# Designs tried in a protein design run: peptides against a protein of PDB entry 3OGK. Part 33

Target 1, 307 residues: chain A of PDB entry 3OGK
Amino acid sequence: ATPDRLSRRFPNLRSLKLKGKPRAAMFNLIPENWGGYVTPWVTEISNNLRQLKSVHFRRMIVSDLDLDRLAKARADDLETLKLDKCSGFTTDGLLSIVTHCRKIKTLLMEESSFSEKDGKWLHELAQHNTSLEVLNFYMTEFAKISPKDLETIARNCRSLVSVKVGDFEILELVGFFKAAANLEEFCGGSLNEDIGMPEKYMNLVFPRKLCRLGLSYMGPNEMPILFPFAAQIRKLDLLYALLETEDHCTLIQKCPNLEVLETRNVIGDRGLEVLAQYCKQLKRLRIERGADEQGMEDEEGLVSQRG

## One batch from the design tools (peptide; aimed at target 1 E111)

Design b1_p17_3 (made by RFdiffusion4)
Pose (drawn by RFdiffusion4):
Structure b1_p17_3 (pose): chain A 307 residues (1-307), chain P 17 residues (1-17)
Amino acid sequence: as target 1 above (307 residues)
Amino acid sequence: EAEEELEEAEEEEEEAE
């Protein structure tokens, strides 16, 4: 339908969610220029959806121009913006929205593709934003943003509950973790072990409410930092973990309250057996495919009728 | 520079129309 039709039928929308490209686009089957331009919708938002406080674009083309317009038109009223699997914008667009939308509660760019010219957008949040509840750039290449800015955001945003990040060194986020007192969910970061520091981590202060998490590149040697509070973990994202079938069993075994598990097929039939009696409350399971070229990551990394 | 780019994008939008 046209944007005109939407605003005529529902002039007082508070929340809007638009999907563009077919689902196949998440598997590199749809041309990049196929469509899903968000611009006519942003123009319609400017003129006729004067009550909109939350926008979620999924698999759509979003330009800097169209985010500059959205930020100016909705300003302090934009409580939530989700750029979900979108493309076509840059850090100029992010900066525009974080400077004009001073009360953003939830900002999300998971799996989006954009051009990164600088890191001022994150710094701008750190300097002025107090209201942030959820910040999410989970699956994203950011090389110019400072972990100091993220720590500062945690110090200023008392209601920060959920943060998902890129390839920050976990050690650089120690300050962030101490400051994020109310943090219930963390995903991302980078666990980089060097033989030089056998106990490079073991001294992580995780927020005492963290119960939904996934540490990227987590190996067997760093896995134990989760054991002190594994009884509390309700959601686990081992999708980007570097741990073998045996290690999965050991960790899954310690999470009796786990309700959501996402992992690669490395979990193996053996891991599913463990999950089968320790985690009776499990509600959602997703076993993504792993590295399927040179053996199934190990000789147990196949799931079958047994599992 | 960013404002120049936005102006160019508006010109391109008007030409497409």

Design b1_p17_3_s1 (made by RFdiffusion4, then SolubleMPNN; from b1_p17_3, 8 letters changed)
Fold by OpenDDE base, seed 1:
Structure b1_p17_3_s1 (fold): chain B 307 residues (1-307), chain A 17 residues (1-17)
Amino acid sequence: as target 1 above (307 residues)
Amino acid sequence: SYEEKLKEQEKEREEKE
C-alpha cells in the first residue's frame, strides 16, 4: 500500500494503523526501505487525510520532524497517537505532539526507542491537557520526567483510566494514585526491596477501580499489597515481576476474576493447574520465555505440554 | 491450558502479519 493510494481510496479515513517490518528484518538483516519510515505517510496525512483522528505506527522509523508535521496538521483533532515499538525520535518530537494536540486522549510510546533530552513533554501535557484517557510509555526509560507532572495529569484528566509507565519508584507515585480516582489500569513502576524496611510498600493506596495491573519488580514480599483488591483484578502483567512458581500460585488463587494473565515460563505446570482451578473466567494467557529458563533447576518452573 | 496457548499462538501470528 502507498500513502497516495490510501488517501484516494479513503479520503475520510479516521483511523490509520501502519505496521513496519519485523524488527529483525527492518533493523538488522534487511536494509531499511521507505516502507519503514513514516515520513511519506505523515506527508499524506497532512495534505489529504483531514478527518484522521487516530494514528498508530508500529515498528516504524519516526523522526521529530515527522511528529512536528503530524502535530501541526492534525492539532486538536488528533485524539490518538500510538508510537508502538518505534524509533528515531527524541522527546522534542513528543513535546511538539503535546503542545499542538491538546485534546489528545491516547498517547502511547510503549517499547519505543528514543533519545531523551528533557522532561518538558510531560510537563506540557500536565499543564494543558484535560482529555487524556490513556497514557502509555511502558517499557521505556525516562529519567528526566517528573512524577509530579503525572500527578497533575491525574488531577486534571478525570477520564484517565489507563496509565503505563517506566521505572518510576512506586512511592513517588503515591500522589498520582490518590489523584487518579478513575484509574482502572496501571503497569510499570519500580518496586525496590529494602531489607531494612520490609513494609516499605504496605501503606500504598491504589485507586479503587484498579483491576488491570502490572507492577515491575514485584517480589513475594511486595505481593501482599495486592491482596485487599485481588478479587477485583481482571488482568495481571507479571512479565517483570520477581515471582517464583509458588508465588504465582499464591497470587492466582486470590484472583478468581482474572481474565488476562501475562507471565513468564516460571509459572510452570503447577501454576497453570492452579490457574485452571481458580480462574474460570480466564480469556487470554501469555507465557513468555524469560531469563528464568537459564537458571531453573526446578522442573516445576517450566511450562510443558501438560499445561 | 491448551486452549489458552492456542489463543496466544493466534495472537502472535496476527502480530507477525
Scores: peptide ipSAE 0.007, ipTM 0.465, DockQ to the pose 0.016
OpenDDE base, seeds 2, 3, 4, 5: peptide ipSAE 0.009, 0.012, 0.000, 0.009; ipTM 0.478, 0.469, 0.395, 0.475; seeds 2, 3, 5 fail the geometry check

Design b1_p17_3_s2 (made by RFdiffusion4, then SolubleMPNN; from b1_p17_3, 10 letters changed)
Fold by OpenDDE base, seed 3:
Structure b1_p17_3_s2 (fold): chain B 307 residues (1-307), chain A 17 residues (1-17)
Amino acid sequence: as target 1 above (307 residues)
Amino acid sequence: SYEEELKKQEELEKKLK
C-alpha cells in the first residue's frame, strides 16, 4: 500500500505498523536499494493522519530528521513509537522524540542499529515524562545512558509495567528495581559471575509484581535468585541465559504458572517433557537455535520432532 | 570459566544481529 491511499481510505487511523524487507544478512543493515525509508510515511502522517497515536516501524530506515518531523507533528498525541530493528538514526532522533512527545507511553528501539552520541534522550525522558508504561531497548548497546535516569523514570512513571534494557550490570539496577513498584516485566541486564563473590546477586530484590522476566547471562549459579517468586512467573525469556538442559528442568519445575517460554534448543526433549509435566498453563513456546550449540553432540540438548 | 565467557560472547553476538 502507498501512504496516500491509506490516508484516503482511513483518515482516522490510530495505529500504523510498517514492515520493511527482511535483512539479507544477519549482521548487515538494510540496503538503501530496498527503499525501506519511513520518510514518505512520516510525511503522510504529518499531513493527513492526524489521529495517529501509535507508530510501529519494523526493519526500516529511519533518520533523525524523520524522527524530528514525526515528533513535532504528533507531539503529545503520540502514545507509542516502536523502532523495531530499524537503522539510520542517532540518539539525537530519540532526544527529539522524548522532548516533543512528553506523554509517550511506549518507546521501543529493540534490536535497532543507531549511532550513540550521548545519554541525553534518557535523561530528558526521566526529567519530563510521567506517562511511560513500556520502555524497551532490548538487544541494544547503550554505553552513555545512566542507570540513575532509569531509576528516575521508575519513580516518576507510576504506570511503568515493562522495561527491557541492554547489558547493564544488574547490580547497577538495584535502585531502579526498588523504585519500579508496579513493574511486571523486565528483560536484559547482565549477570557477571564473580568467583570471589559467589553470592553477589543472591540479595537482589525484584519488584513484587514481576512475572515476566529474562535475565541475560543468567547461569545456574544465579538462577536461584528467581526461586522466591518462581511460582508467580508467567513468562520466561531464556534465550540469552546460560542454562543447560538440566538447569532448564530445575527452573521449569519451579514455575508451575508459566504461560510463555522462550528458550534455545538446549532445552532438549527432556526439558520439553518436564515443561509438559509441570507447566499446565503454557500457552506459547518459542525455541531457537543457540549460537553456543554449534558443534554440540549432546543428543539430550536437541529438540526432536514430537508431532 | 573460559568456556562460559565464550558462550556469553556468542550469545551477545547473537543479540546484536
Scores: peptide ipSAE 0.005, ipTM 0.308, DockQ to the pose 0.018
OpenDDE base, seeds 1, 2, 4, 5: peptide ipSAE 0.000, 0.000, 0.000, 0.000; ipTM 0.348, 0.302, 0.278, 0.269

Design b1_p17_3_s3 (made by RFdiffusion4, then SolubleMPNN; from b1_p17_3, 10 letters changed)
Fold by OpenDDE base, seed 5:
Structure b1_p17_3_s3 (fold): chain B 307 residues (1-307), chain A 17 residues (1-17)
Amino acid sequence: as target 1 above (307 residues)
Amino acid sequence: SYEEKLKKQEEERKKKE
């Protein structure tokens, strides 16, 4: 479909999702006309899609200019922006979005690649937004953003229910967790073992409603921090945990209400047996290969979701 | 990227061994 055809057929479109070519193609010689640029779509949005409130770009090339145009065109009418595995922009583009779209509810840039200039975009979001429900920059590398801004967002956005972040030291997010009273989902962070302080995470307090969780680099020593609320966990992402088979068994048996599990083949047959025994509400199971077994050829798509 | 995250995971694994 072309942008022009879309606008003519659906002038009252509220939600748009565009998918580019697979990521493998994005890093190779991208022909200029491969259709991966959002520019013509942003132009169409700006001119003709006046009711558009939700935009999802997946595997697209997005420039700062594109983001700026989109931001100004939709302004406070933009409720959702998802830059899913996109590239081509900098944090200046993000700054434009949060500056002009002050009522945005969902902001996602999961697995996007970008140039980081500063942390102003998150600061601006913290200073002015009170509507945010979902913030997701999971599997991104932000080095210049402040955990304090995340805390401010949690304090000001009372409807904040899902937050996925990069590799923040989890202890830096203590204030965030205290402020995020309605948070149901958290992914990311970084659990770093300290030989000198083996219990440094034991006093970590999670939001009371937290039920979807994926902590990065969680090992067996840190895993007990989940035990107090394991019974309420519905979704568990262990893809980036450092758990062995026995650790999986220990954790799974404590999560009788688990509905979604994402993990690696380290769970083994034993872990699957335990899962079947204790998790009767399980709806989705994703098992990925370990890093050592992932050849370059396995596109992310072969998730055998047995649902 | 996914690959970068995997690399970091392996690095963290090695630190904890």
Scores: peptide ipSAE 0.377, ipTM 0.905, DockQ to the pose 0.017
OpenDDE base, seeds 1, 2, 3, 4: peptide ipSAE 0.027, 0.023, 0.024, 0.026; ipTM 0.697, 0.655, 0.644, 0.642; seeds 2, 4 fail the geometry check

Design b1_p17_3_s4 (made by RFdiffusion4, then SolubleMPNN; from b1_p17_3, 11 letters changed)
Fold by OpenDDE base, seed 2:
Structure b1_p17_3_s4 (fold): chain B 307 residues (1-307), chain A 17 residues (1-17)
Amino acid sequence: as target 1 above (307 residues)
Amino acid sequence: SYKKKLEEQERERKLLE
C-alpha cells in the first residue's frame, strides 16, 4: 500500500495503523534504522487526510520532524497517537506533539527507542492537558521526567483510566495514586526490596477502581500489598514480577475474578492447576519464556503438556 | 526494550536470592 492510494480511496479516514517490518531487533536493541519511515505517510496525512484523529505507528522510524509535522497538521483534532516500538525521535518530538495537540486522549510510546533530552514534554502535558485517558510509556527509559508532573496529570485529567510507566520508584508515585481517582489500570514502576525495611510498601494506597496492574520487580514480600483488593483484580501482568511458582499459587488463589493473566513459565503446571481451580472467569492466558529459563532447575516451574 | 527489561529483572532476581 502507498500513502497516495490510501488517501484517494479513503479521503475521510479517521483512524490509521501502520506496521513496519518485524525484525529480531524488536526484542533487543532497536537500531535507529531498523523499520520503515513514516515520513511519506505523515506528508500524506498533512495534505490529504483532514479527518484523521487516530494514528498508530508500529515498528517504524519516526523523526522529530515527522512528529512536528503531524502535530501541526492535526493539532487538537488528534486524539490518539501510538508510537509502538518505534525509533528515531527525541523528546523534542514528543514536546511538539503535546504542545500542539492539547486535546490528545491517548499517548503511547511503549517499547520505543529514543534520545532523551529533557522532561519538558511531560511537564507541558501536565500544564495544559485535561483530556488524557491513556498514558503509556511502558518499557521505556525516561530518566529526566518528574513524578510530580505525573501527579499533576492525574489531578487535571479526570478521565485518566490507564497509565503505564517505566521504572519509577513506587513510593515516588504516592501522590500520583492519590490524585488518580478514576485509574483502572497501572503497569510499571519499580518495587525495590529493602531487607532493613521489609514493610516499606505495606501502607501504599492504590486507586479504588484499580483492577488491571503489573508492578515491576514485585516479589513475595511486596505481593501482600495487593491482597486487600485482590478480589477486584481482573488483569495481572506478572512478566516482570519476581514471583516463584508458590508465589503465583498464593496470589492466584486470592484473585477469583481474574480474566487476563500474563506471566512466565515459572507458573508451572501447579500454578496452572490453581488457576483453573480458582479463576473461573479467565479469558486470556499468556505464558512467556523468562530470563530465568536458563537457570530453571525446578520441574514445577515449567509448563508441560499437562498444563 | 523487552529484552533489556528481562535482563534487568534477572539481575534483580539474583540480587534478591
Scores: peptide ipSAE 0.028, ipTM 0.668, DockQ to the pose 0.018
OpenDDE base, seeds 1, 3, 4, 5: peptide ipSAE 0.031, 0.028, 0.029, 0.029; ipTM 0.729, 0.708, 0.711, 0.710; seeds 1, 4, 5 fail the geometry check

Design b1_p17_4 (made by RFdiffusion4)
Pose (drawn by RFdiffusion4):
Structure b1_p17_4 (pose): chain A 307 residues (1-307), chain P 17 residues (1-17)
Amino acid sequence: as target 1 above (307 residues)
Amino acid sequence: SNLEELEVYVPPESSRR
């Protein structure tokens, strides 16, 4: 439907969610220029959806121009913006929205592709934003943003509940973790072990409510930092973990309250057996395919009728 | 019994680490 039709039928929308490209685009089957331009929608938002406080774009093309317009037109009213699997913008667009939308509660760019010119957008949040509840740049290449800015955001945003990040060294986020007192969910970061520091981590202060998490590149040697509070974990994202079938069993075994598990097929039939009697409350399970070229990551990394 | 959603061998999406 045209944006004109949407605003005529529903002139007082508070929240809007638009999907663009077919689902096949998530698997590199759809041309990049196929469509899903968000621009006519943002123009319609400027003129006729004057009550809109939340926008979620999914698999759409979003430009800097169209985010500059959205930020100016909705300003302090924009409580939530989700750029979900979108493309076509840069850090100029992010900066525009974080400077004009001073009361953003939830900002999300998971799996989006954009050009990173600088890190001022995150710094701008750190300097002025107090209201942020959820910040999510989970699956994203950011090389110019400072972990100091993220820590500062945690110090200023008393309602910060959920943060998902890129390839920050976990050790750089120690300050962030102490400051994020109310943090219930953390995903991302980078666990980089060096033989030099056998106990490079073991001294992580995780927020005492963290129950939904996934540490990227987590190996068997760093896995134990979860054991002190594994009874509390309700959601586990081992999708980007570097741990073998045996290690999965040991960790899954310690999470009796786990309701959501996402993992690669390395979990193996053996891991599913463990999950079968320790985690009776499990509600959602997703076993994504692993490295399928040189053996199934190990000789148990195959799930079957047994699992 | 409480399982509401199951997905197995889902190919990886294009955006990766």

Design b1_p17_4_s1 (made by RFdiffusion4, then SolubleMPNN; from b1_p17_4, 5 letters changed)
Fold by OpenDDE base, seed 4:
Structure b1_p17_4_s1 (fold): chain B 307 residues (1-307), chain A 17 residues (1-17)
Amino acid sequence: as target 1 above (307 residues)
Amino acid sequence: SSLEELELYVPRESVQR
């Protein structure tokens, strides 16, 4: 497919997803030379796809100029932007998006690589957006953004249901969790063990509707913070948790309504047995290789079951 | 076309028109 044909063939297109640079595991299915710059596509969107409200770029090169052009062309009509494993932009590009697309509902930059200039993009989003439903910069490296802006977003965006972040100290997100009354999904953050304060996180209050979560660096000492609402958990991301096999067993037993589990092979046969015994609604299981194992990071075990 | 949602694989620019 080419950009120049897109508008002619699909003049009423509302959602566009472009995939480039396939994963190594997909080389037998897709040529290695797939993927590239979004520039020609952004030009086509800007000029001819006037009904487009959702854009998803996956594994593509995106420049600040591309983002600026897209932002200005679609403005408040843009509801979804996903920069999924993309590269080539800076936070200036993100600033342009949130400045011009003030009614954006979904903003994703998960696993994208970028140059961080400042935290202005999140501040601008916090100051002007009330429409946001999904914010996802999971597995990114932001150092200049403020947890306070995240709290402001939660306060102002009453439809905010999913937030995935980088390595914010969880205690800095207390205000965010309090404000995010309708939040159903949270991933990321950083739990930091303090030997001098073993109960450091025990007083954390999570949003009442929280049912999908993945807390980074959660160890067995922090795991009990989930127990009060474990029965309502539907999805767990334990890929970056610091849980051993027995810890998995302990947590899984407390999550009878679990539908999706993503974890590492540390779960072991024992954990799988416990999972089968206690989680009768399980629909999807993803098992990644442990950090101590050599191999392709793209290799995963996926099991889909009927609940 | 009545299509409202599209997913495409994009070739690299070296192979794009």
Scores: peptide ipSAE 0.341, ipTM 0.772, DockQ to the pose 0.034
OpenDDE base, seeds 1, 2, 3, 5: peptide ipSAE 0.336, 0.299, 0.337, 0.318; ipTM 0.774, 0.651, 0.778, 0.767; seeds 3, 5 fail the geometry check

Design b1_p17_4_s2 (made by RFdiffusion4, then SolubleMPNN; from b1_p17_4, 6 letters changed)
Fold by OpenDDE base, seed 3:
Structure b1_p17_4_s2 (fold): chain B 307 residues (1-307), chain A 17 residues (1-17)
Amino acid sequence: as target 1 above (307 residues)
Amino acid sequence: SSLEELELYVPREAVQR
């Protein structure tokens, strides 16, 4: 299908996902011209797709102008925007989205590459949005946003259930966790070892419904913070954890209701054995090769539930 | 068509090749 025929063929389209075919690129490097331009599609959306509520761009080039056009065209009708591994925009584009789309429920920029001008977009979102359910800027680098705005979002958005962030110091998110009463999923943050205060994270209070999580840079010293609610954990993202094989075994044994595990090859055969033994509800397992290993290969498997 | 959800693969622009 082409943009100019989209509205004619699908006049009642509510959800659109566009996947750009990636260019061959090096690991951990997404070039600016990785995907196709969204511009012609945004034009079609703006002019003709009046019922569109959800837009997902994956591996595409998105400019601030594209975001501005989309924002103004869909306004409060836009419920979902996912900029998945996209590039070409700045935080000004994000500001336009949150300014004009005040009823947005899902906002994702996971693994996108952008120029950060300021933290105004998150502040604007905090000041005006009460509809947000999913906020995801996982594996991004925002240095100018405030954890206080995230806390405000949690207070104002009572349906907020999933938040994935970059490298916020986890202690700066204490207020956020207290406010996010309905949060079920959290990924990201930053755990920083302090030799002088080995217990600095032990008093963290997580949302009571939290069952899907991935704490970045979590090592064996910090891992015990999960133990009080490990039995309710259904999904673990350990891709950025600093856990060795034995640490994996320790944690997995405490998560009998685990359904999804994402981790690195460090889990090893031993970890897989423990996983099979203790996690009978496991549905999905993803194992990535670490960057420090020979090349990058991902293995993903579906695991049937065992009695 | 009554289709409400669509997923498309988009070719890269010529300038990106």
Scores: peptide ipSAE 0.328, ipTM 0.768, DockQ to the pose 0.038
OpenDDE base, seeds 1, 2, 4, 5: peptide ipSAE 0.325, 0.270, 0.318, 0.307; ipTM 0.765, 0.630, 0.758, 0.760; seed 1 fails the geometry check

Design b1_p17_4_s3 (made by RFdiffusion4, then SolubleMPNN; from b1_p17_4, 5 letters changed)
Fold by OpenDDE base, seed 1:
Structure b1_p17_4_s3 (fold): chain B 307 residues (1-307), chain A 17 residues (1-17)
Amino acid sequence: as target 1 above (307 residues)
Amino acid sequence: SSLEELELYVEPEAVRR
């Protein structure tokens, strides 16, 4: 497909999703040359798609200049930007987006590869945005952003329902969780075992409505922090959890309302049996190879009427 | 066209930055 005729063919377009060509890649690693360039599409958007409010680039090459042009062209009309498994940009491009698109509701950079210059983009977002509903930079590495800015976002964005982050120490997000009163989904963070303080996470307070969860590096020692609200969990992302087969069984038995499970093949036949026995509401199951293994997902499918 | 949502598959293309 080519962008040149896009506006003429679809003059009322509100949402555009562009999917770059999939390529062989290592698990959780995107090649630098993955995807096509968004530049000609951004040009078309900027010039001709005046009603566009949602943009989703998947497996595309995106430059800071592309982001800057998009930001200025759509400004407060841009409600959704998803840079899904994209590459080629820096945090300067993100800064442009949040500076010019003050009413953005969904901002996603999940599994994107970028150069981090500073944490200004998140600070700018915190200072001015009150519209955010979804913030997702899951499976990314930001070392220069502040958890305080995330807390500010939670305080100011009353409709914030889903936040997925990189490797923040979970204890640094206590203020965020307290402020995020309407949060339903959280993924990411970092749980770190401490032999000297084995119960350091037991007093962690999660948002009352939390029902979709994926805590990175959660092991069997940390897993009990979920037990008080396990019955309300509807989605679990265990791809980055440090759970063995029996740990999966323990947790699954406590989540009778689970609808979506994403995990590694460590769940095994034993875990699948327990899943079938206790999780009658399960709709989707994704099983991947371990993070330390090469390759793609082993299984992804829908499950209905699981008995 | 009344189409409001579009999903396209894009092939890799030459550099245009």
Scores: peptide ipSAE 0.384, ipTM 0.790, DockQ to the pose 0.036
OpenDDE base, seeds 2, 3, 4, 5: peptide ipSAE 0.300, 0.363, 0.379, 0.378; ipTM 0.662, 0.790, 0.790, 0.791

Design b1_p17_4_s4 (made by RFdiffusion4, then SolubleMPNN; from b1_p17_4 with N2S V8L P11E S15V)
Fold by OpenDDE base, seed 2:
Formats: sequence, C-alpha cells, structure tokens
Structure b1_p17_4_s4 (fold): chain B 307 residues (1-307), chain A 17 residues (1-17)
Amino acid sequence: as target 1 above (307 residues)
Amino acid sequence: SSLEELELYVEPESVRR
C-alpha cells in the first residue's frame, strides 16, 4: 500500500501502525539515517485521514516538521502517539505534540533517539493535560526534564495507569509515587547503591495498585523493597536488574501470581525450576543474554533448552 | 472498506520525499 491511496482504501481508519525494517540489535537505538521516513504518511494523515486517533511509528525516521504537521492536523482528536525506536526529531517536536494534542492518552518514545533541547515538552504536558493514561519514554536519555513535572502529571491525570521512564533517581520520584494513586505499571528509574546508606530505599512507598514493575539497577540489597507487595506482582522486568541466580530464586518465590517475566540468562536452570514451582500463572517468559553476558559463560546462568 | 485498524511494513528510503 502507498500513502496516497490509503484514504481511498480505508476512509474510516482510526488506528495506523507503520513498521520499518527490523534492527539487528534489539536494544540499540536506530541511527538517524536508518529506516523509512514518515513524511509521506503524515501528509496523507493530515490531508485525508480525519478519523485517525492512534498513530504508531516503529523503527522510522520522524522529523520535528512531521510531528508539528501531525499535531496540528489531528489536534485533540489524537489519543495515541507511539514513537517506538524512532529517530530524527528533537524535543521541539514533542513540545508541538503536547501543545496541540491536549487530550492525548498515550504518549510513547520508548527506545527512540532524539536531540534534547530542553524539558519544556514535559512541563507543557504537566500544565495542560488531564487525560493521560500511558506515558512511556523507557530506554531514553532525558537530562533536562523535571521529576516535579512527572509528579504534576500524576496529580492531574487520574487515569494514569502506566509510566515507564529513563534514569530518574528513584528517590526523586517519591512525590510522583504518592500522587499516582491509580498507577498499575512502572518501569525504569535508577537505583544507586550507597555503601554508606544501605537502607536508603527501604522506606520507599509504591502506589497501592502497582502490579507490573521493572526497576533499573535493582540489586539484592534493594530487592527487599518489593517484598511487602510481591504477592500482587503480575509482571516483572528484570532485564536491567543486577540480580544473580539466587536472587532471582528469592524474588520469584515471593511472586506466586507472576504472569510475565522478562530477565537475562543469569536466571539459570535453577531459577527456571523455582519459577515453574512457585509461579503457576506464568503466561510469558522472555530471556535475553544481555550486553554484559555476551561471549561469557556463566555456569549458574546457563539455561538449558527445554520444550 | 470499513477497516479501522491497519499495520503496515514500510520500505527504507534513501532520500526524504
């Protein structure tokens, strides 16, 4: 299908997902000049797809001009924008989206590569949006955004249920967690071990409904912060956790209602046995090698192929 | 067509249109 024929073929289209070619490395960002441009598709959306409320670009090149055109064309009718593993834009493009699309419910930039100009886009979102349900900039690098804006979003968006972020210090998100009363999913952040203050995270209070979780750089010393609500955890993302095989076993035993686990090969056969024994509701298991384990054999971390 | 949701693969472009 070509962009110029899209409206003629599908005049009532409400959701569009465009996928560029697959990348060799799952967790690498797409280079600026790699993949297809969204420009001709944005032109078609702007001119002819007047019922479109959801746009998902995956592994594509997206410019600020593309985002600006899309934002102005769809305005408050745009409910979902996902820039999934995209490149070519700056935070100016994001600012245009949140400025013109005041009723956006889902905003995703997961694994996208972009130039960060300032933190205005998140501030604008915090000041004017009350509709947000999903915010996801997992595996991105923002240095100029404020955790206070994230807290404001949580306070103003009562339907906010899923938030995935980059490397925010978790202690800076205390106010966010207190405000996000309906939050069910959180991924990202940064746990930073302090040998002089080993208990610095033990008083962290999570939202009461939290059941899908992935804390970056969580080690065995921080893991106990999950124990009070481990029984309600349904999904764990341990890809960026710093847990060894025995740590996995300890945590898994405390999560009898676990449905989805994403982790690295370090879980080992022992961890898989514990998983099978204690997690009877498990539906999906993802095991990756991880960048730090490439080319290295870990006896405890070896997972045998089982059907 | 009454189709409301569409997923497409897009070919890479060497130049911006």
Scores: peptide ipSAE 0.386, ipTM 0.794, DockQ to the pose 0.035
OpenDDE base, seeds 1, 3, 4, 5: peptide ipSAE 0.385, 0.369, 0.376, 0.371; ipTM 0.787, 0.790, 0.795, 0.792

Design b1_p17_5 (made by RFdiffusion4)
Pose (drawn by RFdiffusion4):
Structure b1_p17_5 (pose): chain A 307 residues (1-307), chain P 17 residues (1-17)
Amino acid sequence: as target 1 above (307 residues)
Amino acid sequence: PLTPKEKRMKKLRERLK
């Protein structure tokens, strides 16, 4: 339908969610220029959806111009913006929205592709934003943003509940973790072990409510930092973990309250057996495919009828 | 071109090797 039709039928929308490209685009089957331009919708938002406080674009093309218009037109009213698997913008667009939308509660760019010119957007949030509840750049290449800015955001945003990040060294986020007193969910970061520091981590202060998490590149040697509070973990994202079938069993075994698990097929039939009696409350399970070229990551990394 | 997920899976597979 045309944007005109949407605003005529529902002039007082508070929340809007638009999907563009077919699902196949998540698997590199759809041309990049196929469509899903968000622009006519932003123009319609500017003129006729004057009550809109939340926008979620999914698999759509979003330009800097379009986000500059959205930020100016909705300004302090934009409580939530979700750029979900979108493309076509840059850090100029992010800066525009974080400077004009001073009361953003939830900002999300998971799996989006954009050009990164600088890191001022994150710094701008750190300097002026107090209301941020959820910040999410989970599956994203950011090389110019400072972990100091993220820590500062945690110090200023009392209601920060959920943060998902890129390849920040976990050690650089120690300050962030101490400051994020109310943090219930963390995903991302980078656990980089060096033989030089056998106990490079073991001294992580995780927020005492963290119960939904996934540490990227987590190996067997760093896995134990979760044991002190594993009884509390309700959601686990081992999708980007570097741990073998045996290690999965050991960790899953310690999470009796786990309700959501996402993992690669390395979990193996053996891991599913463990999950089968320790985690009776499990509600959602997603076993993604792993490295399927040079053996199934190990000789147990196949799930079957047994599992 | 590869998607962000594909690029990240590629890096992960390199480390798994």

